# Ledger of designs, part 32: peptides against a protein of PDB entry 6MBK

Target 1, 240 residues: chain A of PDB entry 6MBK
Amino acid sequence: GFEMVNFKEEGFGLRATRDIKAEELFLWVPRKLLMTVESAKNSVLGPLYSQDRILQAMGNIALAFHLLCERASPNSFWQPYIQTLPSEYDTPLYFEEDEVRYLQSTQAIHDVFSQYKNTARQYAYFYKVIQTHPHANKLPLKDSFTYEDYRWAVSSVMTRQNQIPTEDGSRVTLALIPLWDMCNHTNGLITTGYNLEDDRCECVALQDFRAGEQIYIFYGTRSNAEFVIHSGFFFDNNSH

## One batch from the design tools (peptide)

Design b1_p17_1_s4 (made by RFdiffusion4, then SolubleMPNN; from b1_p17_1, 5 letters changed)
Fold by OpenDDE base, seed 4:
Structure b1_p17_1_s4 (fold): chain B 240 residues (1-240), chain A 17 residues (1-17)
Amino acid sequence: as target 1 above (240 residues)
Amino acid sequence: MVAAQGANTGLIPVLEK
Protein backbone atom coordinates (compact mmCIF):
# COMPACT_ATOMS: atom_id res chain seq x y z
CA GLY B 1 0.00 0.00 0.00
CA PHE B 2 0.76 3.66 0.15
CA GLU B 3 -0.25 6.76 2.03
CA MET B 4 -0.37 10.45 1.30
CA VAL B 5 2.35 12.35 3.09
CA ASN B 6 3.44 15.96 3.17
CA PHE B 7 7.12 15.87 2.36
CA LYS B 8 9.25 18.74 3.57
CA GLU B 9 10.56 19.98 0.24
CA GLU B 10 8.35 18.35 -2.35
CA GLY B 11 4.99 18.91 -0.72
CA PHE B 12 2.38 16.21 -0.78
CA GLY B 13 3.29 12.87 -2.29
CA LEU B 14 2.74 9.17 -1.88
CA ARG B 15 4.79 7.05 0.50
CA ALA B 16 5.00 3.29 0.36
CA THR B 17 3.67 1.49 3.41
CA ARG B 18 5.20 -1.78 2.26
CA ASP B 19 7.85 -2.89 -0.13
CA ILE B 20 6.74 -2.44 -3.71
CA LYS B 21 8.56 -4.16 -6.53
CA ALA B 22 9.28 -2.71 -9.91
CA GLU B 23 6.45 -3.24 -12.40
CA GLU B 24 4.03 -4.07 -9.60
CA LEU B 25 0.55 -2.69 -10.11
CA PHE B 26 0.28 -0.71 -6.92
CA LEU B 27 -2.28 1.93 -7.92
CA TRP B 28 -5.38 1.93 -10.09
CA VAL B 29 -8.19 4.43 -10.45
CA PRO B 30 -11.49 3.42 -12.04
CA ARG B 31 -13.07 5.80 -14.54
CA LYS B 32 -15.94 6.52 -12.19
CA LEU B 33 -13.49 8.15 -9.80
CA LEU B 34 -11.94 10.42 -12.43
CA MET B 35 -12.92 13.99 -13.05
CA THR B 36 -13.44 14.11 -16.79
CA VAL B 37 -15.07 16.24 -19.42
CA GLU B 38 -17.82 13.66 -19.41
CA SER B 39 -18.35 13.90 -15.67
CA ALA B 40 -18.47 17.67 -16.09
CA LYS B 41 -21.16 17.27 -18.73
CA ASN B 42 -23.09 14.99 -16.42
CA SER B 43 -22.81 17.36 -13.46
CA VAL B 44 -24.63 20.54 -12.51
CA LEU B 45 -22.43 22.18 -15.14
CA GLY B 46 -24.07 20.10 -17.87
CA PRO B 47 -26.80 22.51 -18.91
CA LEU B 48 -24.38 25.40 -19.23
CA TYR B 49 -21.86 23.20 -21.01
CA SER B 50 -24.49 22.33 -23.59
CA GLN B 51 -25.07 26.01 -24.27
CA ASP B 52 -21.54 27.42 -24.19
CA ARG B 53 -19.23 26.97 -27.16
CA ILE B 54 -16.06 27.66 -25.21
CA LEU B 55 -16.78 24.97 -22.65
CA GLN B 56 -17.52 22.58 -25.47
CA ALA B 57 -14.41 23.49 -27.42
CA MET B 58 -11.95 23.56 -24.54
CA GLY B 59 -12.07 20.53 -22.31
CA ASN B 60 -9.51 22.00 -19.94
CA ILE B 61 -11.83 24.90 -19.19
CA ALA B 62 -14.69 22.49 -18.72
CA LEU B 63 -12.58 20.65 -16.16
CA ALA B 64 -11.69 23.91 -14.46
CA PHE B 65 -15.33 24.78 -14.01
CA HIS B 66 -16.04 21.23 -12.97
CA LEU B 67 -13.47 21.64 -10.20
CA LEU B 68 -14.98 24.93 -9.11
CA CYS B 69 -18.49 23.55 -9.04
CA GLU B 70 -17.47 20.48 -7.09
CA ARG B 71 -15.35 22.52 -4.69
CA ALA B 72 -18.36 24.69 -3.98
CA SER B 73 -20.49 21.61 -3.34
CA PRO B 74 -20.13 20.33 0.22
CA ASN B 75 -21.50 16.93 -0.69
CA SER B 76 -19.38 16.50 -3.80
CA PHE B 77 -17.96 13.05 -4.29
CA TRP B 78 -14.62 14.65 -5.14
CA GLN B 79 -14.28 16.70 -1.96
CA PRO B 80 -11.60 14.40 -0.57
CA TYR B 81 -9.61 14.80 -3.77
CA ILE B 82 -10.13 18.53 -4.01
CA GLN B 83 -8.89 18.94 -0.46
CA THR B 84 -5.59 17.38 -1.49
CA LEU B 85 -5.02 19.96 -4.21
CA PRO B 86 -2.69 22.86 -3.53
CA SER B 87 -4.39 26.10 -2.61
CA GLU B 88 -1.79 27.98 -4.62
CA TYR B 89 0.64 27.11 -7.37
CA ASP B 90 4.09 28.13 -8.50
CA THR B 91 2.87 28.36 -12.07
CA PRO B 92 3.23 31.51 -14.18
CA LEU B 93 -0.28 32.67 -13.36
CA TYR B 94 0.93 33.19 -9.81
CA PHE B 95 4.21 34.88 -10.69
CA GLU B 96 5.08 38.26 -9.31
CA GLU B 97 6.61 40.96 -11.46
CA ASP B 98 10.13 40.03 -10.49
CA GLU B 99 9.56 36.43 -11.46
CA VAL B 100 8.15 37.49 -14.80
CA ARG B 101 11.14 39.73 -15.38
CA TYR B 102 13.40 36.82 -14.70
CA LEU B 103 11.59 34.80 -17.33
CA GLN B 104 12.07 37.55 -19.88
CA SER B 105 15.56 36.22 -20.31
CA THR B 106 14.17 32.83 -21.27
CA GLN B 107 12.33 31.45 -24.25
CA ALA B 108 9.36 30.71 -22.03
CA ILE B 109 8.27 34.33 -21.74
CA HIS B 110 5.98 34.29 -24.75
CA ASP B 111 4.14 31.28 -23.36
CA VAL B 112 3.81 32.96 -19.99
CA PHE B 113 2.32 36.05 -21.55
CA SER B 114 0.02 33.88 -23.58
CA GLN B 115 -1.21 32.20 -20.42
CA TYR B 116 -1.83 35.56 -18.79
CA LYS B 117 -3.70 36.88 -21.78
CA ASN B 118 -5.79 33.79 -22.30
CA THR B 119 -6.66 33.35 -18.65
CA ALA B 120 -7.66 36.98 -18.28
CA ARG B 121 -9.83 36.83 -21.37
CA GLN B 122 -11.43 33.60 -20.28
CA TYR B 123 -12.22 34.95 -16.85
CA ALA B 124 -13.77 38.08 -18.28
CA TYR B 125 -15.85 36.01 -20.64
CA PHE B 126 -17.05 33.54 -18.06
CA TYR B 127 -17.66 36.18 -15.44
CA LYS B 128 -20.25 37.59 -17.78
CA VAL B 129 -21.59 34.14 -18.56
CA ILE B 130 -21.98 33.27 -14.89
CA GLN B 131 -23.74 36.55 -14.25
CA THR B 132 -26.13 36.44 -17.17
CA HIS B 133 -26.69 32.93 -18.44
CA PRO B 134 -29.86 31.23 -17.18
CA HIS B 135 -28.16 27.89 -16.70
CA ALA B 136 -25.53 29.50 -14.50
CA ASN B 137 -28.11 30.26 -11.82
CA LYS B 138 -28.00 26.70 -10.55
CA LEU B 139 -24.25 26.57 -10.28
CA PRO B 140 -22.92 26.51 -6.74
CA LEU B 141 -20.29 29.06 -7.74
CA LYS B 142 -22.90 31.58 -8.89
CA ASP B 143 -22.33 33.90 -5.96
CA SER B 144 -18.59 33.33 -5.77
CA PHE B 145 -16.60 33.43 -8.97
CA THR B 146 -13.45 35.48 -8.59
CA TYR B 147 -10.33 35.65 -10.66
CA GLU B 148 -8.53 33.86 -7.86
CA ASP B 149 -11.02 31.03 -8.11
CA TYR B 150 -10.56 30.78 -11.84
CA ARG B 151 -6.79 31.08 -11.67
CA TRP B 152 -6.70 28.27 -9.14
CA ALA B 153 -8.93 26.01 -11.17
CA VAL B 154 -7.11 26.65 -14.42
CA SER B 155 -3.78 26.07 -12.74
CA SER B 156 -5.05 22.88 -11.14
CA VAL B 157 -6.17 21.55 -14.48
CA MET B 158 -3.10 22.79 -16.32
CA THR B 159 -0.80 20.95 -13.97
CA ARG B 160 -2.84 17.79 -13.57
CA GLN B 161 -4.86 17.15 -16.72
CA ASN B 162 -4.28 13.93 -18.61
CA GLN B 163 -5.51 12.53 -21.87
CA ILE B 164 -7.34 9.24 -21.51
CA PRO B 165 -9.45 7.18 -23.87
CA THR B 166 -13.20 7.38 -23.93
CA GLU B 167 -15.05 4.34 -22.66
CA ASP B 168 -15.18 2.80 -26.11
CA GLY B 169 -11.59 3.73 -26.85
CA SER B 170 -12.56 5.56 -30.01
CA ARG B 171 -11.56 9.02 -28.85
CA VAL B 172 -9.40 10.83 -26.34
CA THR B 173 -10.77 12.96 -23.53
CA LEU B 174 -9.31 14.91 -20.63
CA ALA B 175 -9.22 13.73 -17.06
CA LEU B 176 -7.94 14.50 -13.61
CA ILE B 177 -6.82 11.34 -11.91
CA PRO B 178 -7.33 11.50 -8.14
CA LEU B 179 -4.70 10.02 -5.85
CA TRP B 180 -2.49 9.08 -8.78
CA ASP B 181 -1.65 12.69 -9.50
CA MET B 182 -0.21 13.03 -6.02
CA CYS B 183 2.87 11.12 -7.11
CA ASN B 184 5.88 13.34 -7.55
CA HIS B 185 8.15 13.22 -10.58
CA THR B 186 11.36 11.40 -11.29
CA ASN B 187 13.26 10.34 -14.36
CA GLY B 188 12.28 7.09 -15.94
CA LEU B 189 9.66 5.57 -18.16
CA ILE B 190 5.95 6.04 -18.37
CA THR B 191 4.43 3.46 -16.07
CA THR B 192 0.80 4.53 -16.25
CA GLY B 193 -1.69 3.21 -18.75
CA TYR B 194 -5.38 2.90 -19.23
CA ASN B 195 -6.97 -0.52 -19.05
CA LEU B 196 -10.06 -0.33 -21.21
CA GLU B 197 -11.21 -3.80 -20.29
CA ASP B 198 -11.42 -2.95 -16.62
CA ASP B 199 -12.04 0.73 -17.40
CA ARG B 200 -9.38 2.04 -15.07
CA CYS B 201 -6.13 3.92 -15.02
CA GLU B 202 -3.30 1.68 -13.89
CA CYS B 203 0.09 2.60 -12.52
CA VAL B 204 2.93 0.16 -12.05
CA ALA B 205 5.99 0.89 -9.99
CA LEU B 206 8.85 2.49 -11.88
CA GLN B 207 11.35 0.85 -9.57
CA ASP B 208 11.57 -0.97 -6.30
CA PHE B 209 10.32 1.08 -3.39
CA ARG B 210 10.90 0.14 0.19
CA ALA B 211 8.43 0.72 2.95
CA GLY B 212 8.71 4.34 3.97
CA GLU B 213 10.06 5.56 0.64
CA GLN B 214 8.33 8.11 -1.52
CA ILE B 215 6.79 6.70 -4.67
CA TYR B 216 7.76 8.61 -7.79
CA ILE B 217 6.46 8.41 -11.33
CA PHE B 218 7.70 9.77 -14.61
CA TYR B 219 5.55 12.57 -15.99
CA GLY B 220 6.94 12.20 -19.49
CA THR B 221 9.56 13.83 -21.64
CA ARG B 222 9.58 17.51 -20.75
CA SER B 223 12.14 20.25 -20.62
CA ASN B 224 12.57 22.28 -17.47
CA ALA B 225 11.04 25.20 -19.30
CA GLU B 226 8.00 23.11 -20.05
CA PHE B 227 7.84 22.01 -16.44
CA VAL B 228 7.85 25.63 -15.33
CA ILE B 229 5.06 26.48 -17.71
CA HIS B 230 3.07 23.34 -17.17
CA SER B 231 3.87 22.28 -13.63
CA GLY B 232 5.61 25.26 -12.08
CA PHE B 233 8.84 23.56 -11.07
CA PHE B 234 12.29 22.59 -12.24
CA PHE B 235 13.69 19.10 -12.13
CA ASP B 236 17.46 19.18 -11.93
CA ASN B 237 17.87 15.58 -12.94
CA ASN B 238 15.66 15.91 -15.98
CA SER B 239 17.64 14.26 -18.74
CA HIS B 240 15.06 14.95 -21.38
CA MET A 1 2.99 17.83 -6.66
CA VAL A 2 1.30 17.64 -10.03
CA ALA A 3 1.39 14.81 -12.51
CA ALA A 4 0.41 14.53 -16.14
CA GLN A 5 2.05 11.68 -17.95
CA GLY A 6 2.92 11.27 -21.59
CA ALA A 7 5.65 12.48 -23.87
CA ASN A 8 4.75 16.16 -23.66
CA THR A 9 1.14 15.21 -24.29
CA GLY A 10 -0.21 14.11 -20.97
CA LEU A 11 -1.43 11.01 -22.73
CA ILE A 12 -2.19 7.94 -20.70
CA PRO A 13 -1.59 5.18 -23.20
CA VAL A 14 -4.10 2.45 -23.75
CA LEU A 15 -2.85 -0.82 -22.41
CA GLU A 16 -2.80 -3.71 -24.79
CA LYS A 17 -5.09 -6.63 -24.11
Scores: peptide ipSAE 0.269, ipTM 0.735, DockQ to the pose 0.333
Fold by OpenDDE base, seed 5:
Structure b1_p17_1_s4 (fold): chain B 240 residues (1-240), chain A 17 residues (1-17)
Amino acid sequence: as target 1 above (240 residues)
Amino acid sequence: MVAAQGANTGLIPVLEK
């Protein structure tokens, strides 16, 4: 019911190939297609993950390295997905000097500096790990691990990471959701949920879409907002 | 494509049975 299209202003997005009605389940993504902390652990990164405290403690970093490893692997299942990711981002880690200067007048500057420092420290730490740890020898990024690589991966995860339930629903884990995250953002309500029985992410249409129209979804505020359960989904009750 | 959402993590809620 949809196709991937490269839109001029918005980059890659999904276009309806038929009329889609509001609340129609038009998109679902099984867990096996997700990039998760668990899939990272089950990948070539697994041995290092099992031995590195930071990878174990910080799922977002685990995802970042998972992304880097898969990007460097020509036979990776996620290559088609990775190729759709931006090569650069409008995140603080990519801010130019002028942009940073502009932010000096705002309270955001402290957060930006903190992110810079943290990312730099993480890179320095993992650069050493990649160079010295025995379990890093087989990583496809062994011979090429630059700050730019790390910045890209961290930014990719930062902009796309989602919290989803574990398979048993007992805990929450982090995931990148291919195909689903191809939908560009619009204002509205959260229309994506996780179906534990079928072990898949499910997305229902926010509104009616006609054939040929771009399909938009609402990512949510991604904050500590309160959510209201309605019709099986959580809806953001905060003002947008 | 997913837009920049800061350092926050999106929530995919569990669907009710």
Scores: peptide ipSAE 0.280, ipTM 0.725, DockQ to the pose 0.328
Fold by OpenDDE base, seed 2:
Structure b1_p17_1_s4 (fold): chain B 240 residues (1-240), chain A 17 residues (1-17)
Amino acid sequence: as target 1 above (240 residues)
Amino acid sequence: MVAAQGANTGLIPVLEK
């Protein structure tokens, strides 16, 4: 019912291959396709995750490292998804000098500087962990972990992370939702939910789309100033 | 391309049966 298209100005998006009616379930993503804290724990990152307090305490960072590990793995299941992600972001961590100077007169400047400092500190910490921890030797990023890599991964997660229920519905966990997050944004109502019975994310059409039209969804109102590292804090009680 | 249901971390609501 849809296809991936690289639109000229909007980058990658989804285009309808048939007419889709409003409220029609046109897209669903099973849990097994999601990048989650749980999938991170079950990946090559698992052993390190189980022994690092920060990875355990901050699910967004766990996802960031999960993303980096999978990106560095040629045979990763998520390679097709990762290749659709932008190489850079319009977020504070990528602000140019002129943009930062412009923000000096705004309330956002404090958050920007804080995010820079926090991200740098996190990188320094994990650089040391990756260099010294025995379980880091198995990571494909062992010899290729740069600040630019970390900045990219953190920014990817900040802009794309979602809260979804655990399998039993008793708790909430963090997830990147491939395919779904390829839909570009428009104003409207939330049309995505999680079906626990079928264990999948489900998205219904916000409006009628004709064959050949780009499919848009509404994924909330946000500003660049709202993307801060501390907002992604997620304490995982399953890790000791 | 960039998507999250909400600010930073969006909530995907559980669908009612």
Scores: peptide ipSAE 0.327, ipTM 0.761, DockQ to the pose 0.321; fails the geometry check
Fold by OpenDDE base, seed 1:
Structure b1_p17_1_s4 (fold): chain B 240 residues (1-240), chain A 17 residues (1-17)
Amino acid sequence: as target 1 above (240 residues)
Amino acid sequence: MVAAQGANTGLIPVLEK
C-alpha cells in the first residue's frame, strides 16, 4: 500500500497508495534485503574485513565500505537502493564555514570537529590499506577512492544505520534498512520493531494515512543537536 | 530520506512474542 515518491521539499519518501490505519503493519523488510555487517563480511569486502581490525571493530565503517563496494558494483543487489540515497547530506561532514560557525553556539560543535578529524584519519588510513593490502586488490575502490566517496559513505551510514538483533537474538548488529529508511521523520512514537521469528524488520503505521498521503515515521527522541549530528536536521517540536 | 529509529542509537527493538 505504498510507493516511493520524490516530494518537493522532503525529497524521496513513501506515499500511501491506499488508506492505512494506525498500527497497521504496512511495511516489512526481511533480513536478506538488509545491508548489514554480516552482508559486508560475506561480500567482496570479506577478505579485507577479516584482516583489518578497524573494520572488525567499527561496524559503521564496515557498512560504509560495504556501501562503497556495492555502489561500485553494477550488478549489486542493492543498486536500486543505493540509487535512492542522496548524493550529498546536510550532516556536519558537509558543513560549510558559515554552518560550522552557527554550530559554535551549540553543544554540537565539539562533536562536529571530532567527526571531521576522525573521518579524515579514517580516510587516510583506508586509502593506504586499499593501495597496499593484498585483499584490497579485488575491491572496486582501488582505482577510485576519494575523500568525497568516503565522506558520502560515512554520512550515508551515519544517517541511516540501525541496530538490529542478530539472527539468534543474542547480540545486536548494524543494518541499513532499504525502503523503510525512505520514510521521512515526524513526531510520534517508534513504530518499528524486529520480528525474530520471521526474521524481518516490521513497521506499523504511526497514524492513519489516507491514500496519497506521505507516510512518516518517528526516528526517536533526540535533541536538535543530536539530530544535526546524526541526521542533519532540526526538529522544531522536539520534546528533547 | 533519512531514518534511524531509536533514541540516539538507531535501535530497532525486538518485538515481543
Scores: peptide ipSAE 0.313, ipTM 0.746, DockQ to the pose 0.349; fails the geometry check

Design b1_p17_2 (made by RFdiffusion4)
Fold by OpenDDE base, seed 4:
Structure b1_p17_2 (fold): chain B 240 residues (1-240), chain A 17 residues (1-17)
Amino acid sequence: as target 1 above (240 residues)
Amino acid sequence: LLTQLQERIEFLESLIE
């Protein structure tokens, strides 16, 4: 019912190939297609994950490393998704001097600084881990792990992470949802959910779309501007 | 690389002090 199209102003998005009615389930993404903390654990990152407390405690960091490992893997299942990701973001981690100075007069400057400092410290920590930990030897990023890589991965996860239920529905976990990221977004009510019975993300149309129209979705993703205030890092209390 | 990061951190610190 849809196709991927490069729109002139909005970039890549989904276009309806038929009429879609409001509240129609037109898009679903099975768990097996998601980049999740679980898929990270089951990847080449798994051995290191099992030994590193930060990876275990911080699902977003686990996703960031998963993203980097898969990006460095030419045969990764997620290459088509990864290739659609921006090369840079409008997050505080990418702010230039002038942008930072502009924020100096605001309370947001403290959050910007905190985010930057924390990210830099995390990079330094994991740089050492990757260089010294035995289970890091098989990682494709072993000899190529730059701050730019980490900044990109963290920003990708920060802007695109979703909370989904675990397989048993007992708790929440984090996921990147490739097909949803291929949609452009609008403001409005959340029209997405997770179907545990079918083990899939589901999106219903927020309005009628005619054949040939761009499909917009809203699933609670924050704008880059909102990340000035939001750190994007969440401690997973259920990781232990 | 680490030096560059440190310089950036110091710059940010100078703005919030």
Scores: peptide ipSAE 0.025, ipTM 0.644, DockQ to the pose 0.814
Fold by OpenDDE base, seed 1:
Structure b1_p17_2 (fold): chain B 240 residues (1-240), chain A 17 residues (1-17)
Amino acid sequence: as target 1 above (240 residues)
Amino acid sequence: LLTQLQERIEFLESLIE
């Protein structure tokens, strides 16, 4: 019912190939297609994950490393998805001096610097881990792991991570959802959910779409302010 | 401050190279 299209102004998005009615389930993504903490554990990263407390404690960092490992793997199942990801993001980690100066008058400045510091520290930590840990030898990151790589992966996860139920439905975990990332977004009511019975993410149409129209979805607003406040990669700290 | 952070990042990178 849809196709991927590169729209001139909006970038990659979905276009309806047929008429879609409001509330129609037109898009679903099975768990097997998601990049999850679980898939990270089951990947080449698994052995390192099992030995590193930070990876175990911070699912978003695990996803970031999973993303980097898969990006560096030519035969990765997720290559088509990864290629659609932006090369840069509007996250604080990409702010230039002028943008930071603008934020100096706001409370957000402290969080921005906190993110910078924490991300830098995380990078330094994991660089050492990748260079020295026995289970890191088989990682594609062994030979190439730059701060730019890490910043990109962190920002990718920061902007695109979703909470989904675990397979047994007992807890929540984190996932990147490829097909949802390929949709452009609008404001409105959340039209997405997870169907545990069928073990898939589901998206229903916000409105009627005609064949040839771009499909917009809404699964939560994400602003720069949210990236600063709710990135999940740092703890709120008054000390900088 | 951003410049300082960038310098710190570069410094950290230099230490691990």
Scores: peptide ipSAE 0.028, ipTM 0.657, DockQ to the pose 0.076
Fold by OpenDDE base, seed 2:
Parts: C-alpha cells; sequence; structure tokens
Structure b1_p17_2 (fold): chain B 240 residues (1-240), chain A 17 residues (1-17)
C-alpha cells in the first residue's frame, strides 16, 4: 500500500501506492523489528546491562549502546535500518559556536550547556566502564569508543525514541521504530498505538490518501522537537 | 578528544557566567 521515496526538501517518506482511507490501518511494525531495551538486554550488551545501574535506570542510554553495538556488527539484523540514520544531527550536541552564541540571547543556553555537560560526563563514565568492566570485553566498543560515537548514538535515540508497552503490557519501555523513522510527520491527533494482541506498533491513516500522495503520520510529540529542553538524558543525581 | 570536549564545556560555561 506504500513505498519509500526520497522527497525533495523533506527527505525520505512514504508514498501511497493505492488509495488509503482515513482510519485505515496501513502501517504496522512488529516488536521483533524494533530496537528495544529488551533487545539490548538480550544482545551482547546484556551481561554489562545486568551489572550497570545507569544502563538499568536509563533505557535511552541502553538504547544508545545497543545502537552502537549493532552498528559495529556487520551481521546485525538492524544494519539496513542503521544505515538509514543520519550521520549528524541538529541536536545541541552538534551546535557550533555561532549557533551557541545565537542561543546566548535566549534561556536555551542553559539547557544546551546542561545537555552538553551531562553527555560529556556520561561518556567519561562509560569510557571507563568499557575499559575496565569484565563484561565489556566482548563489546565491539572495547577497542573503539569515541565521543563522536556516543554523541551520534545519544542524538539518534534522543530524536527517535518511542515509548511502547512491554510484552506483557504491564510497563512501558523504549524503542526505536524503523518504519516510523522512514515517514514524514505532521502535527495533529495521534494516529499510532500498540496492539498487544498482535504485538506490533500500528499506524492508522490520519486522512484519505490517494495513490501517489505522500503519507504523513503523527505519533505524538516528536523527541527531536524537544531535544533542546529535555532529552531524558539528564540525571536526577550525579551518582555515577 | 577529551581535551576538545573540555574546551567546548569551558566555552559554554563562559557564556552562562
Amino acid sequence: as target 1 above (240 residues)
Amino acid sequence: LLTQLQERIEFLESLIE
């Protein structure tokens, strides 16, 4: 019912290959295709996750490391998805001096500073963990873990993380949703949810689309729109 | 790499002081 297209100025998106009616379920992503905190726990990162309190407490950091480990794995199931991710982001972590100076006239400078400093501290902490922890020895990050890697992974998660239910529906967890990233977005009513019976993310059409039209989705406040103010990568306390 | 990061932090600190 749709195809991936590189739209001018908008980047990658979905184009309808047939008529789609409003409220029609046209797009779904099974849990097995998602990069989740659970899949991180079940990966090569699992042993370290089980012993690191920060990874356990901050699912977004767990996803960042999961993303890095999978990126470094040539045979990773998620290679096709990872290769679609930007190499750089418009997050504060990538701001140049001129951009920061512009923000100096606003209150955003404090948030930028906080995010930058916290990310730096996280990197320093995990660099030490990767170098010294026994369960880090099998990680592909052991020999190469740069700030650039961490900045990229953090920014990827910051801009793309989603909340989904756990398998039993008792809690929420975090996920990267490949097909969501390949859609262009609009504002409006949320047209996405999770179907626990079929164990999949689901998206219904916001409106009627005709064959050949671009499909836009809305799954809430995009994390990439809030990255300046709050990314979820801040610590309540600096006990790490 | 860590030096560059520190320099950037110091730069940001100079803007908020």
Scores: peptide ipSAE 0.037, ipTM 0.687, DockQ to the pose 0.767
Fold by OpenDDE base, seed 3:
Structure b1_p17_2 (fold): chain B 240 residues (1-240), chain A 17 residues (1-17)
Amino acid sequence: as target 1 above (240 residues)
Amino acid sequence: LLTQLQERIEFLESLIE
């Protein structure tokens, strides 16, 4: 009931191909299409994940490495999605000196510098892991793993990560949802959820849409301002 | 301070490479 279109002012989005009614389920994404911590564990990253406590404890870092491994894999199922991702982001990791100076008079400066320091330390740690750990030898990152790569992956996850239930529904985990990234967003009530019975993300229409109209969704996306204060790092207490 | 952090990144990279 929809198609991807490049709108003049708003960029890429979804356009209705038929009339859609309010509260109609018009978009769903099965778990098998998501990039998740589980899919990371089941990928070439799996052996390293099983041996590295940081990857196990921090699902967002696991997703970042999963994203990098899949990007470096020509036959990756997620190549079409990865190619749609920005090459750069408006996250603190990309701030120039003038942007940092602007924030020096605010409390946000502490969070910015914390993010920089933490990301740098993580990169250094994982660079060593990739170079020395036996289970890292099969990763397509061994020959090329720069700070720029890591910064990009961390920023991609920070801006696009979603909380979803685990397969058994017992806890929350993290996922990248390809089709969500293809929609433009509006303010309002969250119209997305997870259907455990069908094991899929679901989006219902916020309002009636006519054929030919742009479809907007809302699932709690962060503003650029929120990127300044949000570290993007979460510890999974169940991984300890 | 941003420059200092960038230098730290480069320093950390140099220690591992």
Scores: peptide ipSAE 0.031, ipTM 0.648, DockQ to the pose 0.075

Design b1_p17_2_s1 (made by RFdiffusion4, then SolubleMPNN; from b1_p17_2, 7 letters changed)
Fold by OpenDDE base, seed 4:
Structure b1_p17_2_s1 (fold): chain B 240 residues (1-240), chain A 17 residues (1-17)
Amino acid sequence: as target 1 above (240 residues)
Amino acid sequence: MEKEIEERIKFLESLIE
């Protein structure tokens, strides 16, 4: 019911190949296609995950490393998705001096600096872990793990992470949803959810779309300020 | 101030490498 198209102003998005009615379930993504904390545990990162308290405690960081490991793997299942990701983001971690100065007029500057400091400390910690931990030997990051890599991965997860239920539905976990990211977004009501019975993410149409029209979705896109506040990459005892 | 953060990052990297 849709196809990938490069739109002139909005970049890659989904175009309807048929008429889609409002509230129609037109898009779903099975769990097996998602990048999740569980898939991270089941990947080459698994042995290290089982030994590192930070990876275990912070699912978003686990996703960031999962993303980096898969990016460094030419035969990764998620290469097609990863290749669609931006090389840079509008998150505070990418703010230039002028942008930071502008934020000094607001109290948001403290949050920005906190994020910078935390990210830097996390990078330094994990750089050491990757270089010294026995279970890191098989990681493709062993010989190439830069701050730029980490900043990119953190920002990717920060902007794109989704909460989904665990397989048994008892808890919530984090996931990157490839097909979601391939859609352009609009403001409005969240029209996405998770169908645990069918074990898939589901998206219903916000409105009627005619054949040939771009399909927009909304699943909780946040502002830059909200990225800082709700990134979840802050850890109180992040002394590394 | 951003420069200070960048310097801190570089400093931390130098300690780990």
Scores: peptide ipSAE 0.024, ipTM 0.565, DockQ to the pose 0.079
Fold by OpenDDE base, seed 1:
Structure b1_p17_2_s1 (fold): chain B 240 residues (1-240), chain A 17 residues (1-17)
Amino acid sequence: as target 1 above (240 residues)
Amino acid sequence: MEKEIEERIKFLESLIE
């Protein structure tokens, strides 16, 4: 009922191939297609994950490394998805000096600084881990792990991570949802959810779409200001 | 790369002092 299209001004999005009615379930993504903490554990990253406390404690960082490993793997199942991701993001980690100076008059400057400092520290930590840990030898990151790589992966996750239920539904975990990212978004009510019975993400149409029209979805995309506040990549909320 | 990061951190620190 849809196809991926690169729209001129809006970038990658979905176009309806048939008429879609409002509230129609037109898009679903099975768990097996998601990049999750679980899939990270089951990947080449698994052995390192099992021995690194930070990876175990912070699912978002685990996803970031999972993303980097898969990006560096030419045969990765997620290559088509990864190729749709932007090369840079509108997050504090990419702010120029003028943007930072603008924020200097606001309380946001402290959050920006904290985020940058923490990310830099995380990179330094994991750089050492990748260089020295025995289970890092087989990682594609062994010889190519730059701060730019890490900044990109962290920004990818902080802007695109979703909470989904675990397989048993008892807890929540983190996931990147490829087809969600392939849709351009609009403001409105969230029309996405998770169907545990079928073990899939589900999206219903916000409105009627005719064949040939771009499909827009809303799944809780955050503003830049919200990224500063709710990045989730802090070890301690009080850390500055 | 490390120098760039250090410079950026110093810049940010100067803004919050």
Scores: peptide ipSAE 0.023, ipTM 0.589, DockQ to the pose 0.792
Fold by OpenDDE base, seed 5:
Structure b1_p17_2_s1 (fold): chain B 240 residues (1-240), chain A 17 residues (1-17)
Amino acid sequence: as target 1 above (240 residues)
Amino acid sequence: MEKEIEERIKFLESLIE
């Protein structure tokens, strides 16, 4: 009921190929198509994941490394999705000095500093891990792991991660949802959810769409401001 | 790259001190 289109001004989005009614389930994404902590564990990253306590404790970092490994893998299933991701973000990790100085007049400066410092420490830690850990030898990023790579992956995950239930529904985990990112978004009610019975993400139409119209969705994407406040990439063991 | 990061951190520290 939809097709991918590069819209003027809005960029890539979805266009309805038929009439879609409000509240109609028009888009779903099975778990197997998601980039999740579980898929990270089942990837080339799995052996390292199994031996690194930070990766195990921080699902978002695991997802960031999963993203980097898949990006570096030409045959990755998620290449089409990864290629749609921005090369840069408006997150604090990308702020120029003038932007930081502007924030100095606010209380956000401490958060910006903390994010930058923690991210740098995380990079340093994992750089060492990638260089020295035996299970890192098979990683595609073994010989090419830069801070630029890491801040990109962190920013990608922070801005696009979704909470979904685990397969057994017992707890929540993190996922990147490719087809969500193929849509442009609008403010309003969340039109997405997870169907455990069918084990898939589901999106219902916010309104009626006619054939030929762009489809907009809302699934609670984090703003840059929310990133500043709640990056989620903080952990106590940053001394490495 | 590492030097740049260190300089950036020092800059940020100067703003919050």
Scores: peptide ipSAE 0.026, ipTM 0.622, DockQ to the pose 0.804
Fold by OpenDDE base, seed 3:
Structure b1_p17_2_s1 (fold): chain B 240 residues (1-240), chain A 17 residues (1-17)
Amino acid sequence: as target 1 above (240 residues)
Amino acid sequence: MEKEIEERIKFLESLIE
């Protein structure tokens, strides 16, 4: 067992409520609890998704809109998860002029510019879509779709998206994983994966943890500057 | 809001050109 706690130096994380042994499967999240491209297709966003080429081609944008639609839905299943998300991020989309100037002498400035320009263009495109497309009329965000909303959603996906297999296992897709975001990280081997047989995300303990200790996991590096997809090993059983 | 985005883009462009 584990519980969510706010650690003074490391922020929110998971604390063991019992002794956990190394290699023990202590955390799993079934597909049905994930925010995925598939769940986006099956939501109120589905009709628009089926007719918009960009949503179909870019799973990260589909997730961003899925996140916005669910946030705007009081009865959304994912409200408890969404409420845990930061209100703002340290991504380039939030950089002030002085912060950007520090990057001016580096090649990173090109990436920042590209990301900002692309995001702005995407917003402009989808603003028009939401205002004019018939299948957008029922979206809960129609009357309140701002750039701030969009950059928040994009940044949320940028920092939290995970790569998982499709339901049939033939391809990879994207997902936001509740509870996964609550784990603090350490360097080491990836201890996360997807169990296709049980259709769930799985995390095994890196080491022994005693009751009361913070649990650390590793599922890849994150970047605020780039869209990074977190990936683990895909496996059929608990072979860790 | 749209103006803000445009101004930000112009600023960024000035840094990379």
Scores: peptide ipSAE 0.027, ipTM 0.611, DockQ to the pose 0.797

